# Ledger of designs, part 71: peptides against a protein of PDB entry 4GXB

Target 1, 277 residues: chain A of PDB entry 4GXB
Amino acid sequence: VPTEEVSLEVLLSNGQKVLVNVLTSDQTEDVLEAVAAKLDLPDDLIGYFSLFLVREKEDGAFSFVRKLQEFELPYVSVTSLRSQEYKIVLRKSYWDSAYDDDVMENRVGLNLLYAQTVSDIERGWILVTKEQHRQLKSLQEKVSKKEFLRLAQTLRHYGYLRFDACVADFPEKDCPVVVSAGNSELSLQLRLPGQQLREGSFRVTRMRCWRVTSSVPLPSGSTSSPGRGRGEVRLELAFEYLMSKDRLQWVTITSPQAIMMSICLQSMVDELMVKKS

## One batch from the design tools (peptide; aimed at target 1 C209 V212 S214)

Design b2_p29_1_s2 (made by RFdiffusion4, then SolubleMPNN; from b2_p29_1, 13 letters changed)
Fold by OpenDDE base, seed 1:
Structure b2_p29_1_s2 (fold): chain B 277 residues (1-277), chain A 29 residues (1-29)
Amino acid sequence: as target 1 above (277 residues)
Amino acid sequence: PPLHLVRLTTLLYENGEIVGYVVEEFPAP
């Protein structure tokens, strides 16, 4: 691709648009720096954020596809998909809420975390009770961003990424589940017919391994699920989990976001290793 | 045969703590 100056749109979690002028040859870090500069985010805080490729749904929700890698050219990565549904999103890229303290010290960092948290609550990624919701709304009306975040940090699934509804073979085969990643775990929420909402928590520290499998369905297979065009790639994430002492069991999640889930697992592992050092 | 690509990440443990990982990619037949 010839090197040209282009305008690139990067979205915040709340849908706010940040327009940056970059080169088509600029790598992920170059684009991230341009976004940071546009927002007046200090250089020392850039590392707390990453660029993600997402698909914007009709309802405005973001389906996370993957984290953009260092070697990628964000302009090329998004435009090569030839669909306006794909967007680049800026989001915090750490899991431990303790790092919020570093980011919150800066006005721009505080605003980014606040906007992200508000959006995550509105989208139902962070789970709140009626009373908690009332308290959050009161703080939002007062525009007390720090207090809002402090309360939010105590909420269920704060800092988690929520994925689209998918299917798992746990606790039974072909169970519809909602997967969330955060706090060094995968949370699988499921509602069986006539039953209450159940959650399975799978801590990464009890995983032996995980695998992502990509398969192309054979054209002859009548199992064309409605809407899967001929040749759609099927993705699965399977992890081997220590269920009890000396008992390993495979859990398999079938999801178009299997790659993103694996990226989350890797990222959580990386952060755990950094904290040990 | 369906082209299967498998990416396997294996965690390495010492004294119950993660100390590293190995990533392997396999073309599955």
Scores: peptide ipSAE 0.527, ipTM 0.901, DockQ to the pose 0.592
OpenDDE base, seeds 2, 3, 4, 5: peptide ipSAE 0.526, 0.524, 0.525, 0.525; ipTM 0.901, 0.900, 0.900, 0.901; seed 2 fails the geometry check

Design b2_p29_1_s3 (made by RFdiffusion4, then SolubleMPNN; from b2_p29_1, 12 letters changed)
Fold by OpenDDE base, seed 2:
Structure b2_p29_1_s3 (fold): chain B 277 residues (1-277), chain A 29 residues (1-29)
Amino acid sequence: as target 1 above (277 residues)
Amino acid sequence: PELHLVEEVTMLFENGEIVGYEVKRYPAP
């Protein structure tokens, strides 16, 4: 792609559009810096955010595809897909809510976290009770962003990334699940027939390894989940988990977002390593 | 179905604690 100046749209989690003028040859960090500059985000806070490739669903929700890598050219990465569904999103890229304190000290950082959190709640990524929802709405009406975030930080799945509904082989084969990544874990929420909502928590520190695999279903295979066309690539994330002392078990998640899940796991481990240093 | 490995991440432990991980990436089919 020839080097040209282009206008690139980067979205916040709430769908707010940030237009930046960049070069087609600008790498991820260059674009991130441009976005930060456009938002007046201080340089020292840039590292708390990343650019993600997402697919915008019909309902306006974002399906995270992957984090843009350092060597990537965001303009090329998004435009090469030749689909308007794909967007670049700015989102915080840390897991420990303690880092919110650093970001919240800045007005722009506070606004970004607030917008993200509001969006995550609205999308059901953060789980709230009726009472909590009422409290959050009250704080939102008062535009008390700090208090809003402080309350939100206490909520279930705060800081998690929620994936699209998918399938896992745990606890049973072909279980419909909603996977969320956060707090150094994968949370698998499932509802089995006649049962209450269950959550399986898989801590990354108890994962021995994980794999992302791809396969092409055979045309005759009955396992065509509704919505997957014949011949579509099936991605899976399989992780070997320490269920109990000296008991390892493989858990497999079938999801188009398997790559993103792996990225999340790696990112969580990275952060844990930083904390230990 | 033919299964292709895209990525494998292996956790590294010392004395029961995580110390890092290794990543092996393979070409997508």
Scores: peptide ipSAE 0.557, ipTM 0.916, DockQ to the pose 0.771
OpenDDE base, seeds 1, 3, 4, 5: peptide ipSAE 0.551, 0.551, 0.553, 0.541; ipTM 0.915, 0.913, 0.915, 0.912

Design b2_p29_1_s4 (made by RFdiffusion4, then SolubleMPNN; from b2_p29_1, 15 letters changed)
Fold by OpenDDE base, seed 4:
Structure b2_p29_1_s4 (fold): chain B 277 residues (1-277), chain A 29 residues (1-29)
Amino acid sequence: as target 1 above (277 residues)
Amino acid sequence: PPLYVVQETTLLYENGEIVGYVVENYPAP
């Protein structure tokens, strides 16, 4: 793509559009800086956010594809897919809610966190009780963003990234699950027949390794991810987990978002190492 | 069906704490 000035659309978590004028040759950080400038986000807070490639679903929800890397050209990355369903989204890129304190001290940062949190609640990424929902709505009506966030920070799966429904081999083979990444863990929520909702927590600190694998199912194969035809590429995330003392077990998640899950794991590990340093 | 490893990340531990990791990328099938 020749270098030229273009208008690039970047979405917030709530779907708000931010239009920035950039060069087609601008890298991820350049675009991020342009977005920050457009929003009047101070430079020292830019590092708390990242650009993500997402696929917008029919209902307007975002399916995260991957985090844009530093060397990427966001304009090229999104347009090369030749589909309008792919978007670039700005989202906070840290996991520890303690970092919210730094971000929310700034008006723009506060607004971004607030908008993201509201969206996450509305999309069911953050789990709330009826009473909590009432309290949140009250605070939202008052536009008390700080108090809203403080309450939200106490909620289950606050700060988590929720993935599309997929399949795992835990606790049994071919179990439909909803995976969420956050708080240095992968949370697998499932409901087995005749059983209540269960959640498996897999802390990254108990993982030995993880793999992203690709395969092409056999035409006669019985195992297929929901919504995928036979012969389509299947992505899987497999991690080896310390289930108990001296007992390692592989857990495999079959999902087209396996790459994104891996990125999340790496990101969480990175943050843990930073905090421990 | 054959499984192809696209990427593998191995965590490095010292005294039970993560101190780093190694990422290995493999050619896509």
Scores: peptide ipSAE 0.543, ipTM 0.912, DockQ to the pose 0.742
OpenDDE base, seeds 1, 2, 3, 5: peptide ipSAE 0.531, 0.533, 0.541, 0.527; ipTM 0.912, 0.911, 0.911, 0.909

Design b2_p29_2 (made by RFdiffusion4)
Pose (drawn by RFdiffusion4):
Structure b2_p29_2 (pose): chain A 263 residues (1-190, 198-221, 229-277), chain P 29 residues (1-29)
Amino acid sequence: VPTEEVSLEVLLSNGQKVLVNVLTSDQTEDVLEAVAAKLDLPDDLIGYFSLFLVREKEDGAFSFVRKLQEFELPYVSVTSLRSQEYKIVLRKSYWDSAYDDDVMENRVGLNLLYAQTVSDIERGWILVTKEQHRQLKSLQEKVSKKEFLRLAQTLRHYGYLRFDACVADFPEKDCPVVVSAGNSELSLQLREGSFRVTRMRCWRVTSSVPLPSGGRGEVRLELAFEYLMSKDRLQWVTITSPQAIMMSICLQSMVDELMVKKS
Amino acid sequence: SLHELSHTHNPAFDPDAPDEEILFTAEEP
């Protein structure tokens, strides 16, 4: 891509706009640093956050497509799709909530975690009852951002990433499920199954050839993971999802974080 | 037919991990 200065909108998890001037040839880290500079996020906290490509739904919710890799050009990644429904999003990119402590030591880092947690509750990524949700919106007005986040860290699925509803062959073939990734596991809500990352020997992403539109081709995508169900018993679990690649990226990210910790 | 895009082996895999319950009834949010 010829080098040219452009304006790029990067959204926070709640949809707040962050406008940055970047080059068409800037890579992911360059764009991330420009967003951090605009938000006054310290350099030493940039590594706790990443940029994601998402599809914004009609209701404003985001369906995560992929985390942008180091070699990617974010301006090109989003513009090449030729659709205003695709956005670049900044979101925390670690899994263990112990790292929240490092981020919350800074006012901007705390504000970012607070904003995405509020959005996570509003969009049902964090699981609460109708009554609890009522209480939370109230506590939100009455408590500091820090106190609100400490409470949110104890809520069901805090720190998880939720995927569009899809199907899986667990427990039975073609079961409708909601899949979420977090806390070193995949959660399948059918009833519920919890599949630990440390029990997955490997996982595979497969695709059909592109098919005519039922001007965009369609592809059947599957994410299958080989799971240690019990001693010396491995069983494949298959999820059929247009977000199979994002799920694979989350599994790799969670495995990588476990290994960094182990080291 | 399906064609492999990628295949990943988990270095954190534990073949000697204790048995665990996988399927269960959960509370409604």

Design b2_p29_2_s1 (made by RFdiffusion4, then SolubleMPNN; from b2_p29_2, 14 letters changed)
Fold by OpenDDE base, seed 4:
Structure b2_p29_2_s1 (fold): chain B 277 residues (1-277), chain A 29 residues (1-29)
Amino acid sequence: as target 1 above (277 residues)
Amino acid sequence: PLYLVAEYENPVFDPNAPEEEILSEAEAP
């Protein structure tokens, strides 16, 4: 692609548009710096955020596709998909809420975290009780962003990334699940027939390994599940989990977001490695 | 055909981690 100056749209978690002038040859970090500059985010806080490729759904919800890598050209990465549904999103890229303290010290950082958190609550990524919701609304009305975040940090699935509904082979084969990544775990929300809503917690420290696989379903004649078109690539995330003492078991999640799930796992692992050093 | 895209070993895997219950009842919001 010839090097040209272009206007690139980057979205915040709440759908706010940030327009930046960049070169088509600018790498992810260059674009991130341009976004930071546009927002007046200090350079020392840039590292707490990343650019993500997402697919915008009809309802305006974001389906995370992957994190943009350092060597990528964000303009090329998004435009090569030839679909307006694909967007670049700025989001915080750490898991430990302790890092919020660093980001919240800056007005712009505070605003970004606040906007993201509000959006995550509105999307149901963060789970809230009725009373908590009332308290959050009161704080939002007062525009008490710090207090809002402090309360939000105590909420279930704060800092998690929620994926689209998918299928797992746990606890049973072909179990519909909603996966969320955060707090060094994969959380699987599921409801079996006649049962209450349950959550499966898979801690990263109990995963020996994980893998992403791609398969093309053979045209088996009969079981055309109506929604999966003949020939769609099936992505799976599988991880080998320590179910009990000395007992490893593979758990497999079938999801178009398997790559993003793997990226989340790697990111959580990397953060844990930094903390152990 | 199945294609392995990537496999990752986990350096923070702790085989001696305390057992935790995987499944819990989700507190109804």
Scores: peptide ipSAE 0.616, ipTM 0.923, DockQ to the pose 0.761
OpenDDE base, seeds 1, 2, 3, 5: peptide ipSAE 0.614, 0.615, 0.614, 0.614; ipTM 0.923, 0.923, 0.923, 0.923

Design b2_p29_2_s2 (made by RFdiffusion4, then SolubleMPNN; from b2_p29_2, 15 letters changed)
Fold by OpenDDE base, seed 4:
Structure b2_p29_2_s2 (fold): chain B 277 residues (1-277), chain A 29 residues (1-29)
Amino acid sequence: as target 1 above (277 residues)
Amino acid sequence: PLYLVAEFENPVFDPNAPEEEVLREAEAP
């Protein structure tokens, strides 16, 4: 691609558009710096955020596809897909809420975290009771962003990334699940027929390894689940989990977001490694 | 055909981590 100056749209979690002028040859960090400059985010806070490739759904929700890598060219990465449903999103890229304290010290950082948190609550990524929701609304009306975030930090699945509904082989084969990544775990929400909602918690520290696999379904004649187009690549995330002492079990999640799940796992692992050093 | 795209070993794997119940009832919010 010839090097040209282009206008690139980057979205915040709430759908706010940030337009930046960049070169087609600018790498992810260059684009991130341009976005930071446009927002007046200090340079020392840039590292707390990343650019993500997402697919915008019909309802305006974002399905995370992957994190943009450092060597990537964001303009090329998004435009090569030749679909307007794909967007670049700025989001915080750390898991430990303790890092919020660093980001919240800056007005722009505070605003970014606030906007993201409001959006995550509205999307149901963060779970709230009726009373908590009332309290959050009151704080939002008062525009008390710090207090809002402090309350939000105590909520279930704060800081988690929620994936689209998918299928796992746990606790049973072909179990519909909603996966969320955060707090050094994969959380699987599921409801079996006639049962109450259950949650599976898979801590990263109990995963020996994980893998991403791609398969092309053979045209087996019979089980055409009607909705999967005949030729779609099946992505799976599998991890070997320490279920009990000396008992390892593979858990497999079938999801188009398997790559993003793997990226989340790696990111959580990396953060844990930094804390241990 | 199954294609292995990537496999990752976890450097923070702790075989001696405290046992926790994997599956629990979700607290109704």
Scores: peptide ipSAE 0.624, ipTM 0.928, DockQ to the pose 0.738
OpenDDE base, seeds 1, 2, 3, 5: peptide ipSAE 0.623, 0.622, 0.623, 0.622; ipTM 0.928, 0.928, 0.928, 0.927

Design b2_p29_2_s3 (made by RFdiffusion4, then SolubleMPNN; from b2_p29_2, 14 letters changed)
Fold by OpenDDE base, seed 2:
Structure b2_p29_2_s3 (fold): chain B 277 residues (1-277), chain A 29 residues (1-29)
Amino acid sequence: as target 1 above (277 residues)
Amino acid sequence: PLYLVAEYENPVFDPNAPEEEILREAEAP
């Protein structure tokens, strides 16, 4: 691609558009810096955020595809997909809410966290009770961003990424699940027929390893669900989990977001490694 | 055909981590 100056749209979690002038040859960090500059985010806070490739759904929800890598050219990465549904999103890229304290000290950082948190609540990524929702709305009306975030930090799945509904082989084969990543775990929400909603927690520290696999389903003559075209690539995330003392079991999640899930696992692992050092 | 895209070993794996219940009833909203 010839090096040209272009306008690139980067979205915040709430769908706010940030337009930056960049070169088509600018790498992810260059674009991130341009976004930070446009937002007046201090340089020392840039590292708390990352650029993500997402697919915007019809309802305006974001399906996270992957984190943009350092060597990537964000303009090329998004435009090469030749679909307007793909967007670049700025989001915080750490898991420990303790890092919020550093980000919240800055007005711009505070605003970014606030906007993200509001969006995550609105999208149901953060789980709230009726009373909590009332409290959050009251704080939002008062424009008390710090207090809002402090309350939000106590909420279930604060800081998690929620994935699209998918399928796991746990606790049963072909179990519909909603996966969320955060707090050094994969959280699975599932409801089996005739049962109450259950949550599974897979802690990263109990995962020996994980893998991403790609497969092409063989044309099995059986009733393929009408929506999966006979030729769709099946992505899976599998992890070997310590189910009990000295008992390892593979758990497999079938999802188009398997790559993103793996990125989340790696990111959580990396953060835990930093804390151990 | 299954193709391995990537495999990752977990350096923070702790075989002695306390056992936790994997499946729990979801807290009522």
Scores: peptide ipSAE 0.628, ipTM 0.929, DockQ to the pose 0.750
OpenDDE base, seeds 1, 3, 4, 5: peptide ipSAE 0.626, 0.627, 0.627, 0.627; ipTM 0.929, 0.929, 0.929, 0.929

Design b2_p29_2_s4 (made by RFdiffusion4, then SolubleMPNN; from b2_p29_2, 11 letters changed)
Fold by OpenDDE base, seed 3:
Structure b2_p29_2_s4 (fold): chain B 277 residues (1-277), chain A 29 residues (1-29)
Amino acid sequence: as target 1 above (277 residues)
Amino acid sequence: PLYEVARFENPVFDPDAPDEEILREAEAP
């Protein structure tokens, strides 16, 4: 692609548009710096955020596709998809809520975390009771962003990324699940027929390894599973999990977001490595 | 055909981690 100056739209979690003038040849970090400059986010806080490729659903919800890598050209990455449903989103890229303290010290950082948290609650990514919701609403009405975040930090799945409904082979084959990544785990919410809602917790420290696989179903004349058109790529995330002492078992999640799940795992691992150093 | 796109060995894997319950009842929101 020829190097040209272009206007690139980057969305915040709340759908706020940030327009930046960049070169088509600008890499992810260059674009991130441009966004930070536009928002007046200080340079020392840039590392707490990342750019993500998302698909905007009809209801305005974001389905995270992947994190933009350092070598990527965000303008090319988004425009090459030739669909307006794909967007670039700025989001925090750390998992430990302790890092919120660093970000919250800055007005812009505080605003970004607040906007993200409000959005995550509205989207049901953060789980709230009725009473908690009332408290959050009251704080929102008062525009008490710090207090709002402090309360939010105590909520279930704060800081998690929620994926679209998908399928796992745990605890049973072809089990419908909702996967969320956060707090150094994959959380699986599932309800089997006639059972109560259950949650599976897969801690990253108990994953020996993981893999992403891609397959194209052969046009077998047999009943294609009703939900996937013939010839669609099937992505899977599989991880080898320490189920019990000396017992490893593979768990497989079938999801179009398998790549994003893998990125989340890697990111959580990286953060844990930093804490151990 | 099945293709492995990526594989990651986990450097923070703890083979000696105590057993944990994987499945639990979801806490009522």
Scores: peptide ipSAE 0.644, ipTM 0.943, DockQ to the pose 0.778
OpenDDE base, seeds 1, 2, 4, 5: peptide ipSAE 0.642, 0.643, 0.643, 0.643; ipTM 0.942, 0.942, 0.942, 0.942

Design b2_p29_3 (made by RFdiffusion4)
Pose (drawn by RFdiffusion4):
Structure b2_p29_3 (pose): chain A 263 residues (1-190, 198-221, 229-277), chain P 29 residues (1-29)
Amino acid sequence: VPTEEVSLEVLLSNGQKVLVNVLTSDQTEDVLEAVAAKLDLPDDLIGYFSLFLVREKEDGAFSFVRKLQEFELPYVSVTSLRSQEYKIVLRKSYWDSAYDDDVMENRVGLNLLYAQTVSDIERGWILVTKEQHRQLKSLQEKVSKKEFLRLAQTLRHYGYLRFDACVADFPEKDCPVVVSAGNSELSLQLREGSFRVTRMRCWRVTSSVPLPSGGRGEVRLELAFEYLMSKDRLQWVTITSPQAIMMSICLQSMVDELMVKKS
Amino acid sequence: FSDTMREILEKIAEGEPLDFTFENPAFES
């Protein structure tokens, strides 16, 4: 892409706009640094956040497509799709909530975690009852951002990434499920199954050839993981999802974080 | 992994099917 200065909108998890001037040839880290500079996020906290390509739904929710890799050009990644529904999003990119402690030591880092947690509750990524949700919106007005986040860290599925509803062959073939990734596991809500990353020997992403539109082709995507169900018993679990690649990225990210910790 | 993602994105741009397997180094038998 010829080098040219352009304006790029990067959204926070709650949809707040962050406008940055970048080059069409800037890579992911360059764009991330420009967003951090605009937000006044310290350099030493940039590694706790990443940029994601998402599809914004009619209701404003985001369906995550992929985390942008180091080689990618974010302006090109989003513009090449030729659709205003696709957005670049900044979100925390680690899994263990112990890292929240490092981020919350800074006012901007705390503000970012607070903003995405509020959005996570509003969009049902964090699981609360109708009554609890009522209480939370109230506590939100009455408590500091820090106190609100400490409470949120104890809520069900805090720190998880939620995927569009899809199907899986667990427990039975073609079961409708909601899949979420977090806390070193995949959660399948059918009843529920919890599949630990450390019990996955491998996982595979497969796709059909592109098919005529039922001007965009369609592809059937699957993410299958080989799971140690019990001693010396491995069983494949298959999820059929247009977000199979994002799920694979989350599994790799969670495995990588476990290994960094182990080291 | 980043190089694997580049390969996957190239295959998607070329309309080719995917078949990728990732081995888990954190696996516990």

Design b2_p29_3_s1 (made by RFdiffusion4, then SolubleMPNN; from b2_p29_3, 10 letters changed)
Fold by OpenDDE base, seed 4:
Structure b2_p29_3_s1 (fold): chain B 277 residues (1-277), chain A 29 residues (1-29)
Amino acid sequence: as target 1 above (277 residues)
Amino acid sequence: FSEVMREIEARLAAGEPLDVTFENPVFEP
């Protein structure tokens, strides 16, 4: 793509549009810096955020495709898909809520975390009770962003990224599940026929490894996953999990977001490594 | 990791099969 100046739209989690003028040849960090400048986010806080490629669903929800990598050209990455459904989203890219303290010290950082958290609650990524919802709404009405975040930090799945409904082979073959990544784990929520909602928590520290694979779908009824178009590649994320002492078991998730799940795993691992150093 | 992702994207774009394994350095046996 020839180098030229272009206008690029970057969305916040709540759908707010940030327009930046960048070069088509600008890499991810360059675009991120441009977005930060537009928002007046200080340089020392840029590292707490990342750009993500997402597909906007009909209901306005975002399906995360991948975190834009350092070598990528965000303008090219999004436009090459030739679909307006694909967007670039700015989101925090750390997992430990302790880092919120650093970000919240800045007005812009606070606003970004607030907007993201509100959106995550509205989308059901953060799980709330009726009473908690009431409290959150009260704080939202008062625009008490710090207090809102402090309460939100205590909520179930705060800081998690929720994926689209998919399929896993755990606890049974072809189980419909909703996967969420956060707090150094993958959470698998499932409802088996005639059973209550169950959650399986898979801590990253108990994963020996994970694997991403792709295959060409066979024209069999078993390969039709929801949301897959004709000819779409089947992606799977598998991880080898320590179920008990000296007992490893593979768990396989079939999802178009397998790559994004892998990115989340790596990101959580990286953060844990930093904490160990 | 970034280079691995580059390869993944390239293979997907080319319609080539993926089979990538990541070892976990924070695994606690």
Scores: peptide ipSAE 0.626, ipTM 0.954, DockQ to the pose 0.838
OpenDDE base, seeds 1, 2, 3, 5: peptide ipSAE 0.626, 0.626, 0.623, 0.625; ipTM 0.953, 0.954, 0.952, 0.953

Design b2_p29_3_s2 (made by RFdiffusion4, then SolubleMPNN; from b2_p29_3, 14 letters changed)
Fold by OpenDDE base, seed 3:
Structure b2_p29_3_s2 (fold): chain B 277 residues (1-277), chain A 29 residues (1-29)
Amino acid sequence: as target 1 above (277 residues)
Amino acid sequence: FDELLREIEERLRRGLPLDVTVENPVFEP
């Protein structure tokens, strides 16, 4: 692609648009720096955020496709898809809420975390009781961002990334599940008809390995997976999990977001590695 | 990891089958 100056739209979690002038040849870090500059985010806080490729659904919800990698050209990555549904989103890229303290010290950082958290609550990614929701709304009305975040940090699935409904082979074959990544785990939520919500928690430290696979369905094959059209690539994330002492078991998730899930796993692993150093 | 992701993205873009296993360095047996 010829190097040209272009206007690139980057969305915040709340859908706020940030327009930046970049080169088509600018890599992910260059674009991230441009976004940071536009927002007046300090350079020392840039590393707490990343750019993500997402697909915007009809309801305005974001389906995360992948984290934009260092080698990528964000303008090319998004425009090559030739669909207006694909967007670039700025989001925090760490998992431990302790890092919120660093980000919250800055006004812009605080605003970004606040906007993200509000959006995550509105989208149901963060699980709240009725009473908690009332408290959060009250704080939001008062525009008490710090207090809002402090309360939010105590909530279930704070800081988690929620994926689209998919299928897993746990606890049974072909179980419809909602996967969320956060707190160094994958959470698999299952609601069977007439049953209570069940959650399986899979800690990253108990995963020996994970595997990402792709397959092309046969033309005659039943696309049994919800949301797959004929000829769509099937993606799976499997991980070998230590269920009990000396008992490893594979768990397989079938999802078009398997790549994003694997990125989350690696990101959580990387963060844990930093903490061990 | 970045190299692995690059490989994944390249293979997906080319429509090549993907089969990648990542060993977890933070695994605690």
Scores: peptide ipSAE 0.561, ipTM 0.925, DockQ to the pose 0.810
OpenDDE base, seeds 1, 2, 4, 5: peptide ipSAE 0.558, 0.557, 0.557, 0.557; ipTM 0.924, 0.924, 0.924, 0.924; seed 4 fails the geometry check

